# Ledger of designs, part 25: peptides against a protein of PDB entry 1ZZD

Target 1, 109 residues: chain A of PDB entry 1ZZD
Amino acid sequence: FQVVNPYLLRDLVDLGIWDEGMKQYLITQNGSIQGLPNVPQELKDLYKTVWEISQKTIINMAADRSVYIDQSHSLNLFLRAPTMGKLTSMHFYGWKKGLKTGMYYLRTQ

## One batch from the design tools (peptide)

Design b1_p22_2_s4 (made by RFdiffusion4, then SolubleMPNN; from b1_p22_2, 9 letters changed)
Fold by OpenDDE base, seed 5:
Structure b1_p22_2_s4 (fold): chain B 109 residues (1-109), chain A 22 residues (1-22)
Amino acid sequence: as target 1 above (109 residues)
Amino acid sequence: DPELEERKKIAEEMKKVGPSDF
């Protein structure tokens, strides 16, 4: 079942914009608030869904962690519209960053 | 250094694919 992030819910209530219409909008948008004109950009930046976050940043974070661990952890990466070009770019970028395990779990929407 | 050469090879392959947003 789909559940709204409780912290996002709190902030939307504090803004006074939470109602049944907002709830239905979030359901249809899979939790995204990026398209809402009445939400401050600060909140949009804070509450990005996994489909709206740069996976390059995730790879960078994983590479940084790999410096302090024996073996790289398995990664979960998310692409809304994967292409062969994007997949190849991610693979080579991860390898370039020194990830020991060149394999990751790809999730698509 | 085989590791350095491998990284150079990866960089050349990335040039062929071109930059992509992900």
Scores: peptide ipSAE 0.044, ipTM 0.390, DockQ to the pose 0.084
Fold by OpenDDE base, seed 2:
Structure b1_p22_2_s4 (fold): chain B 109 residues (1-109), chain A 22 residues (1-22)
Amino acid sequence: as target 1 above (109 residues)
Amino acid sequence: DPELEERKKIAEEMKKVGPSDF
């Protein structure tokens, strides 16, 4: 299991902040750099984990590519703290966006 | 198209209630 994105690792090395402490921090944070004060915001925006990305964006991306494909592809969604409200909203939003399959796979942290 | 009408209905309900952030 690769916790750290290889491109993120390269950028952290280039910043001169990569060390064993940083490695252990990322392991405990499941690869997230959002809490690091010495990392530029642009890198934080670039290297969001699956748990830090809006699932609405994922649905939008799925809808966008569905314009070019006939067959419906499986969609994986990720929520740290799922609620009935979020699940209902995701279901109806996916339906609204015209996804051919009314089913998606939910993963939780 | 029943499917289109259902999608429109869902869209209108979402405007009224407001979807949760996700």
Scores: peptide ipSAE 0.048, ipTM 0.402, DockQ to the pose 0.104
Fold by OpenDDE base, seed 1:
Structure b1_p22_2_s4 (fold): chain B 109 residues (1-109), chain A 22 residues (1-22)
Amino acid sequence: as target 1 above (109 residues)
Amino acid sequence: DPELEERKKIAEEMKKVGPSDF
């Protein structure tokens, strides 16, 4: 797995904070830069991991692309700490947005 | 790069969505 994508790596290098310590930190944090105090918020927003992205956002974007998800458009949803409440809310929200039930896959960390 | 552009779109959408429980 690539822990750091090339653009994030470039940006960290440009910030002058990339080193072996940073590399190891990111490995332990599963690629998350949210805890880094010396990284601009705009970069934190840009390089959120799948576990840090609102799945509501993902559902919105999927709905905008197509109400009907087929084999050409896959939708994977990611929840770090799923609860029945979250799952229920997410399911009904997807349904409300017109997405076909069962056309997405849920992943948990 | 399509991945970077996708990340940008996600970031912008998240700003619109605001806080969410999922």
Scores: peptide ipSAE 0.584, ipTM 0.924, DockQ to the pose 0.688
Fold by OpenDDE base, seed 3:
Structure b1_p22_2_s4 (fold): chain B 109 residues (1-109), chain A 22 residues (1-22)
Amino acid sequence: as target 1 above (109 residues)
Amino acid sequence: DPELEERKKIAEEMKKVGPSDF
């Protein structure tokens, strides 16, 4: 199993900040580099984990894809701490954005 | 229209729970 994204690994090596400590850090942080002060923001934005992306953005992207497809694909959503408010809002927003199916696979951290 | 009815149901649920960021 790949523990670290190979592209992220490459970029960290190119930055000269890759070492065993960094590897261990990423493992403990489930692949997140958001907390690293020595990483450029652009790389942080590029390598956001599924838990660090707005699910509203995910829904928007799904809606954009639906322009080219007849049937909506299954949508995977990720929430660290789901609440009824969040879930209801996501469902409502998804419907509002014109998703043809209400099938969301919700995953929690 | 099942889709429309589902949207109505979700909207009513949202009124009860309230909006939240996600």
Scores: peptide ipSAE 0.041, ipTM 0.427, DockQ to the pose 0.098

## One batch from the design tools (peptide)

Design b1_p23_1 (made by RFdiffusion4)
Fold by OpenDDE base, seed 3:
Structure b1_p23_1 (fold): chain B 109 residues (1-109), chain A 23 residues (1-23)
Amino acid sequence: as target 1 above (109 residues)
Amino acid sequence: DEELEELLDELQEIDDEFVDQLY
């Protein structure tokens, strides 16, 4: 069961490109519009999925929020093809950024 | 101490590698 972002749906309708083919495309691409040539870059930037956002940016955002939170904070990380070295790097980077917990939820596509 | 400096250098290398992989 996949929920389509209602704002994305609106914008695609406004562009006049929403149809059954577009719907099936989004399903197969897990909601990504990055590969669509007929979508303005501005909209692609607005509707980036978790798989299309820099993991460093995600960690930085989590760390920025954590400075104002007195409780443990969990972080979700999304990696396409994680290696042990990359996971170790992410762990130490998170620590360096002052993340309070080592609770990382690693998800792979 | 020397052991601490070595550890910090290793951690910095790991951090730099992470940055390079995520940009």
Scores: peptide ipSAE 0.014, ipTM 0.334, DockQ to the pose 0.494
Fold by OpenDDE base, seed 2:
Structure b1_p23_1 (fold): chain B 109 residues (1-109), chain A 23 residues (1-23)
Amino acid sequence: as target 1 above (109 residues)
Amino acid sequence: DEELEELLDELQEIDDEFVDQLY
């Protein structure tokens, strides 16, 4: 069973837009609300899935927080269509950003 | 090292393409 994020469910109910149609939409969209015209942008931003976040943004976030840690941080990346070129670019970019730890987890969809 | 420089240039090109795809 695909479970909807309970906080998202609450917010959609509070908006008065939760119904069976919305439920089916979320199931078919793997939990994404980005395509819904009747959802406020702030909620779309809040509930972005890991698959909807820029990989560069993830790397930048990792680089930013690595300044404050003494021990290596895990870097998790999510790719829908990974290629050798993309993987190489991510490692190269990570190196340019001064990451002390390489890619720890790679997940694909 | 000429070979290393060529490799770095190739990687830079791939990096630029990667960045363009993310924006």
Scores: peptide ipSAE 0.015, ipTM 0.352, DockQ to the pose 0.516
Fold by OpenDDE base, seed 5:
Structure b1_p23_1 (fold): chain B 109 residues (1-109), chain A 23 residues (1-23)
Amino acid sequence: as target 1 above (109 residues)
Amino acid sequence: DEELEELLDELQEIDDEFVDQLY
């Protein structure tokens, strides 16, 4: 299982287009919004660079948007150059932010 | 995930030994 990127989730909610159908679409598309007709192009362009987003901020946003996160699914994190130190820090930080019941899946470039 | 929860519990016990490297 996978959880939607919290920045993307925020933007979709702000647009008023977030719903269960949108959620399921994103899951099947591995988080890609490129094929959605009702999403502004500027957002599509923004999320092409998901790998450069601060992972610490992503975890914070995930915690803040916990009402939209299914804890039975996994939170996807993106690291360009993962190290053991970074992985350990993610576990600790995620735990501290209350994401205890969430599973983490790491995606790397 | 039960396995992840167990891991996180163990890591929490030694949390002060590590530095936050997230950016």
Scores: peptide ipSAE 0.013, ipTM 0.351, DockQ to the pose 0.195
Fold by OpenDDE base, seed 4:
Structure b1_p23_1 (fold): chain B 109 residues (1-109), chain A 23 residues (1-23)
Amino acid sequence: as target 1 above (109 residues)
Amino acid sequence: DEELEELLDELQEIDDEFVDQLY
């Protein structure tokens, strides 16, 4: 898992705001630029980390794919701070959407 | 079946919690 997206790096360089301080900030934020005041909102909307993407959307996509596949595809979810309640909700939502397999991998930030 | 309705309500609550937490 690469912390800094290479395309994001390019865009930050093009904006002239890339430096060692920015690099260290991104490392501490696991690649997130959402908290930076000097980054245009357009770039914030464009670049999302796996921790910022809606996990519900990921589950929906997995359910859509399950129509065409058997059980070969694994569901990977990424959560910053998972709770037992959140995990239970995700599990039952996946079941409701007709996922053929359970949650294989859960990653935490 | 009252027990089934209760279970369905619990499942709906879980679904609502999912919406609140993952958007």
Scores: peptide ipSAE 0.014, ipTM 0.342, DockQ to the pose 0.504

Design b1_p23_1_s1 (made by RFdiffusion4, then SolubleMPNN; from b1_p23_1, 10 letters changed)
Fold by OpenDDE base, seed 2:
Structure b1_p23_1_s1 (fold): chain B 109 residues (1-109), chain A 23 residues (1-23)
Amino acid sequence: as target 1 above (109 residues)
Amino acid sequence: EEELEKLLKELEEIYNKYVDKLI
């Protein structure tokens, strides 16, 4: 079970902060580095987990791919704390972006 | 018709802000 992005691992090693403690921390945090005080903000911005990025961005990326394919593919969305407002927003935004036949699979933490 | 277009644009902006806040 891999929870750490291999590029993130590289950068943490380069920072000299990778050790067994860091490994265990990342396992408990499901790969998130957002809570680490010794990591530069630029790396935190770069290595966001699926729970930490805008789902609008994911939908946009899916819409961009959809322009070049004839058939819709499955789309996974991730919400830490799903609400009706968020679900409705994702549904209608996806529709507006042209994902007419796309299937949305919601994942919750 | 122009008034309707303005209203629709305002609604779209409100909607976009709503979406940006939630997802």
Scores: peptide ipSAE 0.138, ipTM 0.591, DockQ to the pose 0.232
Fold by OpenDDE base, seed 4:
Structure b1_p23_1_s1 (fold): chain B 109 residues (1-109), chain A 23 residues (1-23)
Amino acid sequence: as target 1 above (109 residues)
Amino acid sequence: EEELEKLLKELEEIYNKYVDKLI
């Protein structure tokens, strides 16, 4: 299933660019607005999909909250195009940040 | 010893750039 971000929907409506074509575009692009020329960059920065966010940032956030969460909670990482280099980088970076025993799931698009 | 430390620092910088590029 696909969930449309209600805040994104609101902002697109406020911009007057929401229509059936836009809806269909978002569906085909899995919610990404990065390719839309008529959307302000500020909104593009605000409404990044999980595939458009640095996984380094996600790892940093996990490391920061690690003292507050059970290690049994899995970390979800997202790579549009996974490579061995990326996987290795995430593993070692996570280790370096103290996520030595953290379970993670890799999601691919 | 100083040369070794310099080399290690350079390697760390390369690693950081590599990570920043990939994830």
Scores: peptide ipSAE 0.139, ipTM 0.584, DockQ to the pose 0.236
Fold by OpenDDE base, seed 5:
Structure b1_p23_1_s1 (fold): chain B 109 residues (1-109), chain A 23 residues (1-23)
Amino acid sequence: as target 1 above (109 residues)
Amino acid sequence: EEELEKLLKELEEIYNKYVDKLI
């Protein structure tokens, strides 16, 4: 079951571009609106999926949280197209940012 | 030692730019 962000639906309706075609597009694109030419960039920036945000940002947020946590917490990272360069960069950057275990769960699309 | 520190700093900057492009 795919759940669509209710605020995204509202904004698409307000733009007058919500229809059955748009619904099918979102299903096929796993909720991504980045490829839509009739959507303002501001909304594209607001409604990024987990596959469209910087994983560096996710690591930074995890590092910030770790300051307050004695034990390591679980971290999930998302790569649409993993490469050795990306994996190495993620491991090293996480270590450099002071993540205690350096362990994370990687999800691929 | 100062030259080594300078080189290490340059490498770190290059690495950071590389990471920014990948993740």
Scores: peptide ipSAE 0.135, ipTM 0.587, DockQ to the pose 0.224
Fold by OpenDDE base, seed 1:
Structure b1_p23_1_s1 (fold): chain B 109 residues (1-109), chain A 23 residues (1-23)
Amino acid sequence: as target 1 above (109 residues)
Amino acid sequence: EEELEKLLKELEEIYNKYVDKLI
């Protein structure tokens, strides 16, 4: 069950581009607005889906959180097309950033 | 020692570029 981000909905309404067509578009695009030509880039940057965010950024955020916790927390990573290079890079980068474990849950689309 | 530090810095930059490209 896909739920549209309520803040995104608000902003699309404010832009005057929200309609049934837009709703159906978002459903078919799994919430992505990156392909919409009538949406400002600033909103596209703001409302990235998990598949559109750099996994490096996710790892950075996890590393930042680790400063305040004693144990490793669960980390979810998202790759549309996982490759050995990407996986290796994530493991090593996570290690470099001081994550206690390289354990994470990999989600694929 | 200075040469080693320079080399390590260069390697780190290459690594970072590689990571940025992939994830």
Scores: peptide ipSAE 0.145, ipTM 0.606, DockQ to the pose 0.198

Design b1_p23_1_s2 (made by RFdiffusion4, then SolubleMPNN; from b1_p23_1, 11 letters changed)
Fold by OpenDDE base, seed 3:
Structure b1_p23_1_s2 (fold): chain B 109 residues (1-109), chain A 23 residues (1-23)
Amino acid sequence: as target 1 above (109 residues)
Amino acid sequence: SEELKKLLEELEEILKKYVDELI
């Protein structure tokens, strides 16, 4: 069961490129529109999947939220190809940003 | 010392670049 962003669907319809082929493309690409030549770059930037954004950005957002809450927060990180260097970097960066008591989960594709 | 301070700043910058390239 795949959930599709309704705003993405709207924008693709507005562009006039939504059809059965596009639907199948999104299914096979796990929701990514990055490879579509007929989509403006601005929309590609807006609708990045979790696998296409910097995990540093996710950590920054979590750190920003933690400033205003009194409870431990959960964090999900996503790596297509995890390496020891990436894992270590995320660990230390999270630590540096103050996410010392937060629970985070790593997802791999 | 000023020398040690400079060295630490350089190491911090190197580490920052390393992290930024990986995540």
Scores: peptide ipSAE 0.070, ipTM 0.483, DockQ to the pose 0.227
Fold by OpenDDE base, seed 5:
Structure b1_p23_1_s2 (fold): chain B 109 residues (1-109), chain A 23 residues (1-23)
Amino acid sequence: as target 1 above (109 residues)
Amino acid sequence: SEELKKLLEELEEILKKYVDELI
């Protein structure tokens, strides 16, 4: 099962578009609202899933907290459709940001 | 040399843009 973001649920209810059809849509779309025409772009930008956000942002966040992370901690990265170019880019960027001693795991959808 | 340094800097910028496009 998947957990629905409670704040997303609230905003969809406030828009008056939450119903059984919407629930089923979210299930089939793995929580993504990007394809919904009746949702403001502002909310789409706010409620991106881990598969829709830039992995550079995740790496930057990891770099910011790296002073508190030792070799036992790991970083999780997410790619819907991994390619060699993306993987190489992620590795290079992580290395450049100083995550040389860190371990990362790749998640695919 | 200065020419080599400039070339390397340009390549780094191109690579950065490439990375930014993919992740």
Scores: peptide ipSAE 0.062, ipTM 0.467, DockQ to the pose 0.235
Fold by OpenDDE base, seed 2:
Structure b1_p23_1_s2 (fold): chain B 109 residues (1-109), chain A 23 residues (1-23)
Amino acid sequence: as target 1 above (109 residues)
Amino acid sequence: SEELKKLLEELEEILKKYVDELI
């Protein structure tokens, strides 16, 4: 089940480019607007999907939250095309950041 | 030894760059 970001929807409406075609495009692109030629780059940067951002950033954010939590919590990471190198890197970096995750979820597109 | 320590630091830097390029 896919839900369009309500703020993205607002901005696309404000640009006057929201229509049924755009809706179908976003469905097929899993919410990504990176391929749209008529969208300003600043909006593309703002509305990156989980598949389009560095997972290092996600790990950093989780580490920041972990400062206030002593119990293990779940972490979700997202990779379009998982490789051994990427998986190893995520595990290494997570360990380096001192994350204590009971469950480690890898999502693939 | 100091030599070993330096080598380990260099390896850690290489690993850091490797990680930064992949995730």
Scores: peptide ipSAE 0.066, ipTM 0.489, DockQ to the pose 0.274
Fold by OpenDDE base, seed 4:
Structure b1_p23_1_s2 (fold): chain B 109 residues (1-109), chain A 23 residues (1-23)
Amino acid sequence: as target 1 above (109 residues)
Amino acid sequence: SEELKKLLEELEEILKKYVDELI
C-alpha cells in the first residue's frame, strides 16, 4: 500500500502547493516529487522514495548497523527494474561490506 | 609479485566501478 510521508505532506503544505491535484500526482508517481518543478531541490533530495535511493547506500547503512548490533538484520532492497547484473552487484557489494549473514529481500515496483 | 599486486588492484577497481554503476 502507499502512504504519503507525513513530513513531506507538511513541507508541501508549508510551500502552499498541497491540494487534491498534488495528492493525485503523488499517487500516480508512487510518492515521488522528483518531477515537480515547483519543489525546491533541497526537498527533492530529502524526500527520495526507496526507488530513487541508491541501493548501495542502503547496503552501506545496513553494514553500519551490523557493526553496532550483534544480530541478524533483514535488508530490504528496492529495484524498479531488476537485472541479473544489479542482483549480482548487490550480492557482491553486500558480501564485501560484511553482510554475509544478512537476509536480503528484493522488492520490485 | 608486484605485477600480480597491481593486477589485483586494477581488477578491484574495475569491479568497484561495475557495482557502482548498477546499484
Scores: peptide ipSAE 0.073, ipTM 0.491, DockQ to the pose 0.254

Design b1_p23_1_s4 (made by RFdiffusion4, then SolubleMPNN; from b1_p23_1, 10 letters changed)
Fold by OpenDDE base, seed 5:
Formats: C-alpha cells, sequence, structure tokens
Structure b1_p23_1_s4 (fold): chain B 109 residues (1-109), chain A 23 residues (1-23)
C-alpha cells in the first residue's frame, strides 16, 4: 500500500489526466512523475521524490541551515545504488560545506 | 579568529580534491 501526495493528486486531477492508469503508474514508479510526457516540467520540478533530488542539493541546504545552529544535527541521505566512490565523495563534500559554513560564522563573529 | 579561518580554508582546499560527482 502506497500513499500518493495529496497535492500531487490535486494537480493531476486539475490537469485532467488522473485515472486508474495514472494511479497504477505512480505506484510502479514509487511516486515519480518524471517520466510522464503529459505533465508540465514545472510540476515535475515541484514533485521530485527523495530519489530524484540531488544529494549535493540536500547537503547544501543542510549547510545553509547550519548557519543558524551551534550544535550537531542529523542529516539523512538516500542512495539507490551506492558505491564507495559516491559515499566518499559525499563525506568529503559535506565536510567541505561544513567548513564553508564555519568560515561564514567566523566572519560574522 | 582570522588564524582559524585561514586554517579552515586550507583544510577546505585539501578536501576539495576528494569531491566527485554526487547522485
Amino acid sequence: as target 1 above (109 residues)
Amino acid sequence: DEELKKLLEELEKIYKKYVDQLI
């Protein structure tokens, strides 16, 4: 059993393309609408799943938020096909972004 | 603080070479 985003449902209904076939498609695609040709790109950008968002972007957002905090916080990353190279790159990129945030804090201190 | 900032910048440069394409 999979729950579809209610806002996505609304927008698909408004487009007049929501039907049982669309529902089954979303289920098989784990909620992704990226492969649908009859969906505007604007909506595709709006409703990207966790598998479709760049992990780099997630790290950047976390780094931006860290400007406002002075203690550790949790960050979850999702990899469908992880490799040692990707994991290593993510680790060091996260560290680099942390350093940048630290430098920003020092400038404001 | 300025000295610490310089150290952090140097560390950033060191780690930059380990950054590759992210998913």
Scores: peptide ipSAE 0.019, ipTM 0.299, DockQ to the pose 0.248
Fold by OpenDDE base, seed 4:
Structure b1_p23_1_s4 (fold): chain B 109 residues (1-109), chain A 23 residues (1-23)
Amino acid sequence: as target 1 above (109 residues)
Amino acid sequence: DEELKKLLEELEKIYKKYVDQLI
């Protein structure tokens, strides 16, 4: 299933560009608005999908909250096109950030 | 050893650049 971000929906409606075509576009693009020419860059920056966010940032956030959360909480990482290099990078970067015992789930698009 | 320190710094830079490009 696919869930449309309600805030994104609101903003697209406010821009007056929400219609059936836009809905279908978002479905086909898995929620990404990055390719839309009629969307302000500010909104594109705001509404990045998990595939459009640096996983380094996700790891940083996990490291920052690791003090507060149970180590059993899994970290979900998202790679559109996983490679050994990316996996290795995430592993070592996570290690460097102190996520030595963290559980990692890799999601692919 | 200053040479070793410099080497380490360069390796760290390379590593950082590598990570930044991939994730």
Scores: peptide ipSAE 0.119, ipTM 0.569, DockQ to the pose 0.244
Fold by OpenDDE base, seed 1:
Structure b1_p23_1_s4 (fold): chain B 109 residues (1-109), chain A 23 residues (1-23)
Amino acid sequence: as target 1 above (109 residues)
Amino acid sequence: DEELKKLLEELEKIYKKYVDQLI
């Protein structure tokens, strides 16, 4: 069940570009606005889907959270096209950031 | 120790570049 981000919806309405066509576009694009030429880049940078942000950033956030928790938490990683190189990179980067005992789940599109 | 330090720094740079390109 896909739900449009309410803040994104607000901003698209404020831009005056929200209509049924835009709604259908977002459904077909799984919420991505990166391909829209009439959307400012600042909004594209703000409203990245999980498939469009750096997984390094996700790992950094997890490392930051680990400072405030006693137990390892589950980490979800998102790759459209997983490769051995990407998986290895995420593994070692997570290790370097102190996520040595953290479990992660890989999501693929 | 200085040579080892330099080697480690170079390896870290290579590693960072590799990671930044993939994730």
Scores: peptide ipSAE 0.113, ipTM 0.568, DockQ to the pose 0.210
Fold by OpenDDE base, seed 2:
Structure b1_p23_1_s4 (fold): chain B 109 residues (1-109), chain A 23 residues (1-23)
Amino acid sequence: as target 1 above (109 residues)
Amino acid sequence: DEELKKLLEELEKIYKKYVDQLI
């Protein structure tokens, strides 16, 4: 199982650098973007605080997360074969329904 | 808070169903 941050995906899409190659890169790098030369440092810094933490720790934190109205709420999903289209649709659906965070963690087998 | 929690749970349920349709 590999955890993917859907917001990282979004940002990579916004940069226009998301493709199958990038997907494979993230798989081999366990989701880290620190080694990507075409990613702004601001994004690296942003996701360093999230993605450079142990995935197990992140999952545990998500599992123990309580529901607060004044804070972001996330949905954890499991996908076996996610595509960009599916991920985008999922994210937008959550946003449209009023979820503050929407999909927070994607676990891919 | 319980009503809001239930609302969020319903939203999550709907969201998951939507995801299942996409997969």
Scores: peptide ipSAE 0.005, ipTM 0.181, DockQ to the pose 0.053

Design b1_p23_2 (made by RFdiffusion4)
Fold by OpenDDE base, seed 1:
Structure b1_p23_2 (fold): chain B 109 residues (1-109), chain A 23 residues (1-23)
Amino acid sequence: as target 1 above (109 residues)
Amino acid sequence: TEEEFIAFMQELYDENEDAFTEE
């Protein structure tokens, strides 16, 4: 079980299309919304830039929105050039912010 | 135990609290 991108979760809720079916779909698609027909292209384009978003900000938002995650608090991280030091730092930062689990999915570019 | 694990992780974080400085 993976945590949905907190910004994506917000936008899907605002669109009124968030439900358990959507959650399961995103899990099977590793968080990608590119294949969803009911999501505006504008949002698809926006989330193509997920690699440019501050990972610290993502962790903060994930912690703040944890009340909307029913199954798992496993965080997805996106890094262009991850190092062991950076990964370790993010892991401990997430822990401090109250995330129940460490990194579940690491996406690299 | 889970409690021991949590304590261990907290200790590790305290030792590395300022390590995450990059965005």
Scores: peptide ipSAE 0.016, ipTM 0.362, DockQ to the pose 0.175
Fold by OpenDDE base, seed 5:
Structure b1_p23_2 (fold): chain B 109 residues (1-109), chain A 23 residues (1-23)
Amino acid sequence: as target 1 above (109 residues)
Amino acid sequence: TEEEFIAFMQELYDENEDAFTEE
């Protein structure tokens, strides 16, 4: 089970190369587009940088963005070799950070 | 209310703060 990054999804759709085959490819590659011949190098470089960012930092950034988006949107994370333990811990942390952001938003109203 | 619900959920996840493992 893997959720594709929504920005990556958008870019692939804009390129006109998104289909079920692409989806399955990304799942098997843990979200990596580095091996795709039909993706511009600039996009590969852009999303390669994402792999260099701590997942905790990504979660924090997502929490900051949650101020402007519906919390019903799923958090997307990328791990090269995820374990169930790490996924579980990240899930709890991500949700906690989302709730804190939500509470901050409510206090400003 | 939504605020009360969020506060309740926040408490539940604060209790599980140690569940997170940093990289």
Scores: peptide ipSAE 0.018, ipTM 0.359, DockQ to the pose 0.084
Fold by OpenDDE base, seed 4:
Structure b1_p23_2 (fold): chain B 109 residues (1-109), chain A 23 residues (1-23)
Amino acid sequence: as target 1 above (109 residues)
Amino acid sequence: TEEEFIAFMQELYDENEDAFTEE
């Protein structure tokens, strides 16, 4: 999975705070900017990592936008400690929300 | 049947209601 969101990268560059140190920090933090003191709070609120967002919220967002996008956008879910029951529940929830595609990728950390 | 399968899946979902919360 992408450690650094490309849009976040762009915004960090635009803020003039992107450098090698920032890159290494993000790598060690799995893409999280929440702990950075020099990042505006609005940007922190905007950019949550997949580990900082409820997977239910991700599925809801995917279901909402699936009305406007085709099946090319696969649903990627990220779990730190997946269990069979957890994965099944997530898959079923996505199906109930009317996603065009089921869970395509599962990522673990 | 499909209905039975859906019911089964619903039970699994209900049993794992906190599935979207990271441990």
Scores: peptide ipSAE 0.020, ipTM 0.405, DockQ to the pose 0.555
Fold by OpenDDE base, seed 2:
Structure b1_p23_2 (fold): chain B 109 residues (1-109), chain A 23 residues (1-23)
Amino acid sequence: as target 1 above (109 residues)
Amino acid sequence: TEEEFIAFMQELYDENEDAFTEE
């Protein structure tokens, strides 16, 4: 079964919008709150799922971190519909950004 | 050479950039 993020649950309760309907909505949306009109954008940004984050953004963040790390850290990427073209592009984008390490883990939905 | 390798990698990146940015 799906478990609701406890911090998200807290914030939704604080907003006074948590109820059985909200719970059911989250279950059907795989935990995403992006489609909820009554949730502040700040919370939507905070609780983006791994499937909702731009892969380019993830690589950029990894590149920024790589300035201070060696080869001990792993880069995890999540793709909903990966193609060979996308994977190749991501690899070379990472190289262009100066990543010291390759992609260790690929997760697909 | 390193320059040739960089150029090669840049070419591959450019060829596949649209696929990466496509969401």
Scores: peptide ipSAE 0.021, ipTM 0.396, DockQ to the pose 0.473

